# Peptides against a protein of PDB entry 7UQJ, part 52

Target 1, 160 residues: chain A of PDB entry 7UQJ
Amino acid sequence: PELYQNFNITPPRGVLFHGPPGTGKTLMARALAASCSSDERKITFFMRKGADILSKWVGEAERQLRLLFEEAKKHQPSIIFFDEIDGLAPVRSSKQEQIHASIVSTLLALMDGMDNRGQVIVIGATNRPDAVDPALRRPGRFDREFYFPLPDVKARFKIL

## One batch from the design tools (peptide; aimed at target 1 W57, target 1 (a further copy) W57)

Design b2_p17_3_s3 (made by RFdiffusion4, then SolubleMPNN; from b2_p17_3, 10 letters changed)
Fold by OpenDDE base, seed 1:
Structure b2_p17_3_s3 (fold): chain B 160 residues (1-160), chain C 160 residues (1-160), chain D 160 residues (1-160), chain A 17 residues (1-17)
Amino acid sequence: as target 1 above (160 residues)
Amino acid sequence: as target 1 above (160 residues)
Amino acid sequence: as target 1 above (160 residues)
Amino acid sequence: EEEERREEEEKQRLYVV
């Protein structure tokens, strides 16, 4: 929050958390959700894993995405967290199945359809930002990216 | 390390980090590796994902596990981190493919074969500890477990 | 970022990360710093430990705090992370030495003196939020708090 | 089974934070 206000930045509709596995992307998303919850104003946190949307809902992934966004909108303020979003929205290739292209198209449309007055944030987490469809990284979608670096081994992490 | 020395606790051969997705399991494992690395004593961190061992090495998974443990032993002190270990070592069922049974058997043998004087720690992370083969949770294997709870909702996490 | 804009919340000057040791507070602070660093805009991360400010600078702690805040202001955008802030800013008691009272007073004044247009975030981490001077938890200081829960205690925590 | 799957899906859907 402080960073965007300090920079006078319009809130992105979507934020991409990227970086090596185990750099705290999902933890950060949950911490953000819990932070913005008050006793007076609870944030509803929706979590989905990219691979789960593909595997659990063969032929229904588009419908499940629509339902997710509608439910998030109904329960505003809310966060939609896509863990491993590269599993849901891989880079479009000539070898990509029509199913994957349809899911990506649906997610693009849902993100484009978000009202700027809406209290729904979409957070995507990935280990491979370059493996996510670049169309998702455009303005009005995941237009802000956060790199979660490996704690560099030279930088003494005194955690305790 | 310092904790176990200070408490005169025998280091476990394996530690199971379990809890909901995004509770910081992988983060904690990396953090532990970084914290225990000093300028004088670097810890070598080996990371594997359970599903990757199954999918990348059809017919070689057992060999790759052996090589991983030997390399970790060669580069002591070291941590072997298995992310999503439930993907590598699902609960043994009558419907379990022979391939999965062989990989689990190999991992069991490798963990049993670790010398108590070795400076190799094995950390497994899972969202479903009950979906991990109970044989891995026995003494001398993943005989210590850490639950990673959701950040408690009542505790206001205002991060940014 | 998005959350504060969506909720029309004034950015806190300081954020308190609290929770048991090893819950990822320091790691979260580093992940935030690194996440908000882009190739175009690096965030300068300043780290201090509360006990180190007291022990290293007997009679100079106030000056070192002033220098830290000035250096952070000079290198905006920046994060000042105080690890173990309860060691620097213990609850004021009749038994508390005048030295500790002066350091706390200096930190209060520095946080109150931060320009709302400044791109300096202060993050404090503690295992004992109730051991931190309540004056630091007031609006315009560490006015936002994050609880980092223990992974549930019933699941036996053997980390290393 | 479908109700348990729905309840698990609802539990996975909604962390009321």
Scores: peptide ipSAE 0.000, ipTM 0.247, DockQ to the pose 0.099
OpenDDE base, seeds 2, 3, 4, 5: peptide ipSAE 0.000, 0.000, 0.015, 0.000; ipTM 0.223, 0.273, 0.194, 0.239; seeds 2, 3, 4 fail the geometry check

Design b2_p17_3_s4 (made by RFdiffusion4, then SolubleMPNN; from b2_p17_3, 11 letters changed)
Fold by OpenDDE base, seed 4:
Structure b2_p17_3_s4 (fold): chain B 160 residues (1-160), chain C 160 residues (1-160), chain D 160 residues (1-160), chain A 17 residues (1-17)
Amino acid sequence: as target 1 above (160 residues)
Amino acid sequence: as target 1 above (160 residues)
Amino acid sequence: as target 1 above (160 residues)
Amino acid sequence: EEKEREEEEKKQYLYVV
């Protein structure tokens, strides 16, 4: 049976998936996108990696983020999935502060600028939630967090 | 199709997991590490991201790779999982050739230097197998490739 | 962190993976198959879907199960993974009772007929453990169960 | 190069239909 998970998404502006690497954060985000899509409502899934945005678009990362959010808004309902968001918006460390601060500021502004009426969900995945700028984890941004435990090592120990 | 995965693990010195992002390559590699471990034989799972090795260890990436392989050899049987190996060993493009070429050369040498008796398996995961240096995909390196299809949306629709 | 996963595989004859859809049951089973394979011991992974066995093999499902177990026994050590096992062995409901009862009876007999010396592990995955015939969940069959929680139901209740 | 970039960009858009 099609689990129409009617995610009655009262659209959280942002959802943070956090947990150890390989816990299926990315897979879950894709699965959520796939399950929120019905025949009547196709969800557009945008996937980016935090580090790829920084590395590929040196000096244009802000523009690319804006374009991404514009495209997501244009293709509503949509999900923006940032894999490894800690790579895009790391906790402010002294030496690379300016470039990261501008990108974080842009991402914050884009998330704050998402009208509550927008059918755009932002999902950030990180292995290190504490490495994500706390400004992103505030209400109206990544205000909801999901822990992806390692499938209980005890549960695996019982499987095997 | 019925995936008869005859994992004829003759220790492929390396296995390349490739497929669209969020197909569970990383999760599979972790679960590979998990299930190769028996009570009598604990497998040590080393996880690194390709881009993290390049970005964190500018000028020391080669040394960190050597240390990783030494630690993996010390903790045999072991699995080295490179997530996003295309970020560590991209196809040689003209402008960044020197730094990437040295890291690729080091990785090649480390994989070639794995004695056939070594209980070290290297797993590379990529979303872009064609972005991985073909030298890594040769026999004695990442000589086995596994395609991770997007979980058939129809198959998920049947699971859901 | 080095995931020393000590999997004490006393080979359970059957392991039931249960939990909501998209929690990675199938992925875990594949990953278990892949990781139980060592160089010296190649594990053969057989994957079937419960509903596919019923739908494709009307009147031959029992024979196909027997053949599957014979092939798994021939290719030891092996893992038989039944995805959506609730589709193969649903709780007995009145109208389709005879066909399902015979398939369940065959699967029970095949699982009971696995000598403790057989290096065949059966993994069943279901989204609905209560939809799996309780006879399959008894000792010597799917006697070990693993819950794949949705990443924190409270967290999901916050996403939703 | 532009076509490969456009195809890579298109591959980054998973239309979950």
Scores: peptide ipSAE 0.007, ipTM 0.313, DockQ to the pose 0.087
OpenDDE base, seeds 1, 2, 3, 5: peptide ipSAE 0.000, 0.000, 0.000, 0.006; ipTM 0.227, 0.205, 0.253, 0.255; seeds 1, 2, 3 fail the geometry check

Design b2_p17_4 (made by RFdiffusion4)
Pose (drawn by RFdiffusion4):
Structure b2_p17_4 (pose): chain A 160 residues (1-160), chain B 160 residues (1-160), chain C 160 residues (1-160), chain P 17 residues (1-17)
Amino acid sequence: as target 1 above (160 residues)
Amino acid sequence: as target 1 above (160 residues)
Amino acid sequence: as target 1 above (160 residues)
Amino acid sequence: EREEEEEELEEEREEEE
């Protein structure tokens, strides 16, 4: 931590996995979760699939998001993987419902808002990155974007 | 206050920060929240978003807005910051649930019934200005609209 | 009445001020209420909003609307003004609440219960006219309309 | 009666927590 405090830098804490289906996005997230449970320093893994937080009560989806990010603050070494994040956080449109744009606005305020979110890495895997809200694709929330391509010749050889 | 009585004008009590993502809106609100808590006279910063207002009960979301504005009037030199305000106050629509139009109507009534002395300042950052209701964007509610643009060369040099 | 009842032209049961925001609709009702700054028993003015009637309870909103109309009949020549009548009477649908729908179901029955010797006029204002419920715009209700447009050049010169 | 109904509403809220 002194190497990041040597400068006035904060580490990148957000990655957006994107690429075609079957290219290794969830596999890489699974290998990262299995590696986080065997290095004997507790990096807590929070797994979230799509719109797992959707509810029929008003304001319960934003409350579940606030609770997920808070429980992530309770244990500092924690990770949040959002599988299929283009179903949880679509581009905010006036035509669609307000529960969607309200979830996206809560996710924006919880990733880079007024309060600091802590040592919480946020990973989102998507097949449709341009269905993710563009305000979620900027540094401070999903700094990096890893493009997982269809494998080339050497990579297919290695996979096989 | 005599300058605002010599000319028959009311000081603006509302600002809408708007601009592209990552251009300085939450940063300015964070710098103003730190400047509210330093000097010999104290300004009280009230931070809000859509999650700690929206409720599942009838008449509880508008009661939480009223408690916010009454508590800010109590601590009279005050700032109220609504981040991602297009999620809290979308454009009123009959094809949406009634809770969002009811929040916008309560917010319009509470802003039209403020102290009328520049005591409670209301600051909102929408990232998208079109999504916010036009009744809130008229002078009397959110008087000023600060456009935080993408920085030009001298501004990029100063930021770097 | 000695003059206007000679010709049998009935006064309107509901007159609707509609237009863009900031066009002076609340000013006209405030100026008509200052024309109620006259002596009593003539042009009693009631200033209500799309809020401060609707409540947590199930009967106080309709009971209060029936009582407002009964006090309006008690002082015979009287005017009821509903500012932001889309807040009190939104469009009834299947995303609509039950309390607003019953407020509309009582306001309609109270406007059809108003007698033909027109001594209670109900003026209502809105910035979005096709967001008020369609039933109050039927004949025998809010049927005469006043459009308040943005000002032209001479009008802006007089305003300045 | 209205006070009893407010107490019942408070109890329902606590049970939902």

Design b2_p17_4_s1 (made by RFdiffusion4, then SolubleMPNN; from b2_p17_4 with E7R E8R L9R E10R)
Fold by OpenDDE base, seed 1:
Structure b2_p17_4_s1 (fold): chain B 160 residues (1-160), chain C 160 residues (1-160), chain D 160 residues (1-160), chain A 17 residues (1-17)
Amino acid sequence: as target 1 above (160 residues)
Amino acid sequence: as target 1 above (160 residues)
Amino acid sequence: as target 1 above (160 residues)
Amino acid sequence: EREEEERRRREEREEEE
């Protein structure tokens, strides 16, 4: 935070880690979280799995997202890591997915409502960046993207 | 340092992070800095923007670079992160850019003058590795390069 | 561990970092190690070079591997980083390389014998993923792979 | 310009103490 403030960097509010499974998006996000912690400034790392936010908190997912962002704000500097974010914020497909649309809308509003002075970084990880709502990938949200490439497919074919 | 000494690794004096904008080079450099800090060994992280070294310190940029390297040496173990290093060390184009050539020459000399026992790591980040002076990318300077790939261009075209 | 337990993530027992030389696999592994350390949970980082395990401990390499894994288990949470792991665990080529086969077998057994409750992460780095024994790249071992791409070959050709 | 730069260096040092 002061690291980002002292360095005149607006921390990306959101960073999207994407790439095939096993390319270590989750590991890198954890690495970034604990790496951004210094001895004088503990970074609080909040991790949530996108599918769990939908399945464990049916009807309360929006409230849980709000509480998560409030808690992250209270424990600044903090990182919110959404693993498998494509499970939380699927592309707005049909009028039938009202629950998904509402959760996505809440996440959009929470990311937009983050004060730029806030020391909360949001990291999303997905194996399917095309399955993430494009609205989350707009400026001021997950506006930075890291691609985690597969090892060369030729190297993988020698393992089978 | 002891981590690098105890592990018999000559820390790369310089690491170049390169890739398109928004691929998280700056975030990764900060992550590396705070990650290399342990509870017993705080790593001091110095950040400078290449364009700011040129624009804010016209005529003192060389002195500021020397002071930065001295300060980093005093606060070992330390990381010097140059964000947008292509703004500091443009490719030697014309005989007219004497000021740029002098700053580049100073940075070259500072990186070459780093004692291998020194616990100072230099990280450069750029969106334009071809715009960085090739002399900085030689062995003993930014001799290691990390490519931060774009998300698949097809995934980006679905966002527009 | 609690980070992985509290987050319901089975830490990958093994992660393979692979890519051309100078793409920063070693640097990233160190970054991951220190980044996974929090103020309340120091992660102990053990680094070994694959070629050194073979050359420095001729006839004791298996014992040294066992001791390394025991020490890592004693100092949990911990990371074991094998730099140049292709030097430790070459592809099982000929019946003649009994010593190599025995060291590989010991490493396989140690990785398989890691309790899933164990807070020991193993990172292997290599420039030659095809030279690593496929058995190490199976599920429950180095089952996750990170590719560290070269900068675009065109950018490198302008440096020569 | 020099006074603003000295002030920034002082603020950076006071945040390190």
Scores: peptide ipSAE 0.000, ipTM 0.206, DockQ to the pose 0.083
OpenDDE base, seeds 2, 3, 4, 5: peptide ipSAE 0.000, 0.000, 0.000, 0.000; ipTM 0.243, 0.227, 0.310, 0.254; seed 3 fails the geometry check

Design b2_p17_4_s2 (made by RFdiffusion4, then SolubleMPNN; from b2_p17_4, 6 letters changed)
Fold by OpenDDE base, seed 3:
Structure b2_p17_4_s2 (fold): chain B 160 residues (1-160), chain C 160 residues (1-160), chain D 160 residues (1-160), chain A 17 residues (1-17)
Amino acid sequence: as target 1 above (160 residues)
Amino acid sequence: as target 1 above (160 residues)
Amino acid sequence: as target 1 above (160 residues)
Amino acid sequence: EREEEERRELEKRLEEE
């Protein structure tokens, strides 16, 4: 992606923001969107929640994911932020519903189908990186991970 | 720095994060470090506190600053984050101890000495931007400023 | 609540954190929990998601809400943080399922039943304050609102 | 305890990175 070509970084197709809840993952994703946009080149920020994709998009989740990626590509440079991506893409288990497996497979395909020259960044946020399907954490997908530590309580006391 | 050349942004030698405590300045700095890092190109994040530089590095602050910048350059791409930079670089006053003036002068020289092609970003965080020496806020130093608003002070007073 | 008595603030039973996603609502809730906790007096932080309450607690949501408030009272001082509270307590519509209406009614009753002397704070976070049942926004419930603005995109462009 | 251990392991990972 040009956004990352501009960084001379192999364009990660995706970044996994992981860490305890309230460590600022969503804030950071928006911050990145803001920071990578300029007055001349606004970054379009798409935000979705893993649980919403499963629950609100019952039977359409795959289509909605495709549309999201298409829209992100149309409005590039763009960031797709999946909050709570562990809800969307739980670790595959023998007990995982076929629907969830299909959604995960669709997301994998969409991540794989992103042109490395595209201006679309995907950010997944999770509190449980180990609950995310390891296939999503492979090169060309969420291949970069950022841990959001709990700011030390003492550091927060200095913050507030 | 190439990190910012890659953004089509004149590489700020430094960014001043300013705003009330608890607005996420430190969190943002860490998150910028992470977002600018790739699996192939990890950003080394150096964090120091202005007050710690003055208090812990009594008599060595200048040397420690030099070493910090050298280490940051050695481990580029890197971010040097100065938390509470107003503690390090207070506004010059006739009452400012010669030691503080020397530390400020050293930081100015280090900022000025950074190659614009270097991959070192300096982030200063402060709650008191007006307490930071204006010389640090000049072009080629902390020439970019980011305000971290209190989520409306009135709204915090409504929270608290 | 002593938590707020210590702030000389009329103890809000609840605070609504609202604003665009990624404005730090969850982070702030945790930061408040941290800041209100001392080394001597840790704040117990309960976090739940509106969507999880509806989806995971099908048929038990009311009971789980009651248990949550009881547990929070038992472990006071405490914060109950409802992330995505609009998912729990959507605006009442003629099409609102009786189940959702019951959950909302239960939450209203629990908020109303909180002793003003209790050390339980309820924080609801939403991206859509107008999608939250107005009954929850009345005095004695989520009677304080905190807007989390997008940090000005322009201000962030000066960061990077 | 677990949150403190996870915090320590994580501080350690952040120091090792």
Scores: peptide ipSAE 0.000, ipTM 0.214, DockQ to the pose 0.073
OpenDDE base, seeds 1, 2, 4, 5: peptide ipSAE 0.000, 0.000, 0.000, 0.000; ipTM 0.200, 0.223, 0.184, 0.221; seeds 1, 2, 4, 5 fail the geometry check

Design b2_p17_4_s3 (made by RFdiffusion4, then SolubleMPNN; from b2_p17_4, 7 letters changed)
Fold by OpenDDE base, seed 2:
Structure b2_p17_4_s3 (fold): chain B 160 residues (1-160), chain C 160 residues (1-160), chain D 160 residues (1-160), chain A 17 residues (1-17)
Amino acid sequence: as target 1 above (160 residues)
Amino acid sequence: as target 1 above (160 residues)
Amino acid sequence: as target 1 above (160 residues)
Amino acid sequence: ERERLEREREERRRREE
């Protein structure tokens, strides 16, 4: 958030971090939350796992998403980080249970309902960007994507 | 890797990476695998999730652990990284299913059976070090622990 | 650290972390410091910014570097992390002010003066490895380099 | 300062749960 402000960059509503497992997606999200926080301007960092949202009772997942976004808005500037977001928002072409479709629809509505002037950034992390519903990857949602390459063999080889 | 040699520290057979979620445990394991490789000496990096090992049929989890350690030994120097190892090896004081106890026992035996001259490092990552079976934290197993702090506010300010 | 010993890798006196801004260089340095610390053996982590060293009065920067290395030696095992080291040690071929040349010479002397048996690791981070004085990149100094790849260019621009 | 950082971590953990 403050990184974008510090760089005079309009923050995306949603940012998709994608790449192989262990490429630092979650770390980067925390580092971003961290780096955007100043002593004068603390950024509130919220973290949820996609699967943990789905494990809730019917309608409770949607309520928890709403509460998360409300709390993030209340404590802005804030970052919401969804780890393993492909768990929460799988591609609609798969036989989604109605519950899954409702959760995706709720997340879409929450992202669409974010005021562009709001200081809430949503970061989704996935190992499988192609398993994320394309609707989430549209403008105004996760319209920005960040590939986390494997630390290349050379970057690898010099740290050890 | 080289840091411990600079410190004249005998490398553990197993290394426990612990800290809050998204503190870079998985990234560090990959970066370590990466950094220890040279153009002349490639380190083979194996990654498994604790939960993915448990999801297997009875006895197949144990077989897969054995195969993983055999493959790591065959392709040494190698690193085995267990992400979310608390899922695979929870504290025995909880009512563990017999299957869970068997998997833990297999992992203990594999770590104990590693030749001290072998070029296999085992890294376990957890958000909950206290949820890892204390038997895994004994000498010759995950006998070295690495705390991944939240990038503190000062670490934040200095990254920016 | 212990990973290098496991792989029989001679640790560098200095490690250069290089890559685009926001690739996790500072985070990795902290994670390394944290990871090398055990309950029995705490590693002392020192952090300085290159620019903060330069902002000091003539001769005070050199004194502060000496004190930093002395303190690191006193509290070994220790890590000294220089963030933005290209600020402190620009390429000598540029018209360096005499002050800059003196600071670089002091850092060179401090790195050369480190006992190879000393438990002090120096990590330099830069966004511009080619802007670091080649003298610092020689054997016995920052003789190991670590590339931090971009999370892709789009990821980069959106994090910043 | 360590205890403050631990409390801030515990408070963050409670907000992340």
Scores: peptide ipSAE 0.000, ipTM 0.298, DockQ to the pose 0.083
OpenDDE base, seeds 1, 3, 4, 5: peptide ipSAE 0.000, 0.000, 0.000, 0.000; ipTM 0.246, 0.249, 0.288, 0.359; seeds 1, 3 fail the geometry check

Design b2_p17_4_s4 (made by RFdiffusion4, then SolubleMPNN; from b2_p17_4, 6 letters changed)
Fold by OpenDDE base, seed 1:
Structure b2_p17_4_s4 (fold): chain B 160 residues (1-160), chain C 160 residues (1-160), chain D 160 residues (1-160), chain A 17 residues (1-17)
Amino acid sequence: as target 1 above (160 residues)
Amino acid sequence: as target 1 above (160 residues)
Amino acid sequence: as target 1 above (160 residues)
Amino acid sequence: EREEEEERRRKKKEEEE
């Protein structure tokens, strides 16, 4: 939140980190959360995993998402990080279970309901951006996307 | 251990992690330090910050560096991690304060004095590799360098 | 790589990277893979995700693990990285499905069957080391463990 | 030299992308 305030940039409602596994998406989200906090202003970092929301909260997933966004709003400035968001919000297909459709619809509504003046940033991380519902990737949602390239094999070589 | 034995590679005396802030240099150094320790063989991780060596130890910085290297040698296997090493070892210029020149010269001598058979690795992290004295980047010193890319500038800009 | 050469330590057959999500475990494994190769000696990096082995290869998971280890041996020097290994090898419980027990037993046998002279390293990454079967954490398997701490908020700021 | 050439190739590829 403060990074965005300090930069006079309108915070994205959502940012999609995408790229191959092990490219540091989750690390970056945590690093950003840390970089936005100061001694005067701590950022509250909320982390959820897409598959965990589906598996742990069967029938309550929508409520848990609402509570997460409310908690994030209550603890502003905050970051909501969805790791493996493709596990939460698979592409809408004719084979999509009704449960997945409800969760995606709830997430869409929560992202649309975020005030752009709010100090809540949503970061989604995925290894498969094309497996994320395109509706989540529209303006006002995850409208900013970041490719995490495989660090060049050579750049990794020098580390040791 | 054997990965490196099997590779017959001469150990760098030092490794330079460079890249913009937020790229995980310090995290990588810690994770490497962790990765080299086992239940049977713990690696001692020494962390210093370049600016802290200058500011906290005015007139004693050279001695503190010697003591750090001696302690690292005593606690082998060990890693010495210099975070923000550009604050310790600025590029030699005609305007460089005599104090900075002395500290850099001491660090050079300590790195040159390391036995290649020693179980001490030096990792320097900097956001400004070009601000680090090129003498530190020569063979037998920080002769291996790792670029920690910003997750694509597009990725950073859209995160912001 | 050279940290391990200088240390004359028997390579772990396996290394467990553990720590909170987004601490850079997967990034580190990839960085290690890259750091161990050179222009003269490329390391082949095999990546698998624990949950994907279970879900994609129902009834073939044991065979796929054997093929993975054979391929890694064929392409020495190599790293096998299991991301989310807790999804592959959950703690043995009285409620553990017979399929999970078979996969874990196969992985145990493959790790035990590795020649200590082999140029194959196995890295497991988990957010939940206590959710990984303790049998995998025994000597000759994932006998080395690395905690990826949450970078301290201050460390994160300097990482950024 | 080789590292500078690879860094130049990388910068050139980043400018071409």
Scores: peptide ipSAE 0.000, ipTM 0.249, DockQ to the pose 0.062
OpenDDE base, seeds 2, 3, 4, 5: peptide ipSAE 0.000, 0.000, 0.000, 0.000; ipTM 0.352, 0.186, 0.325, 0.327

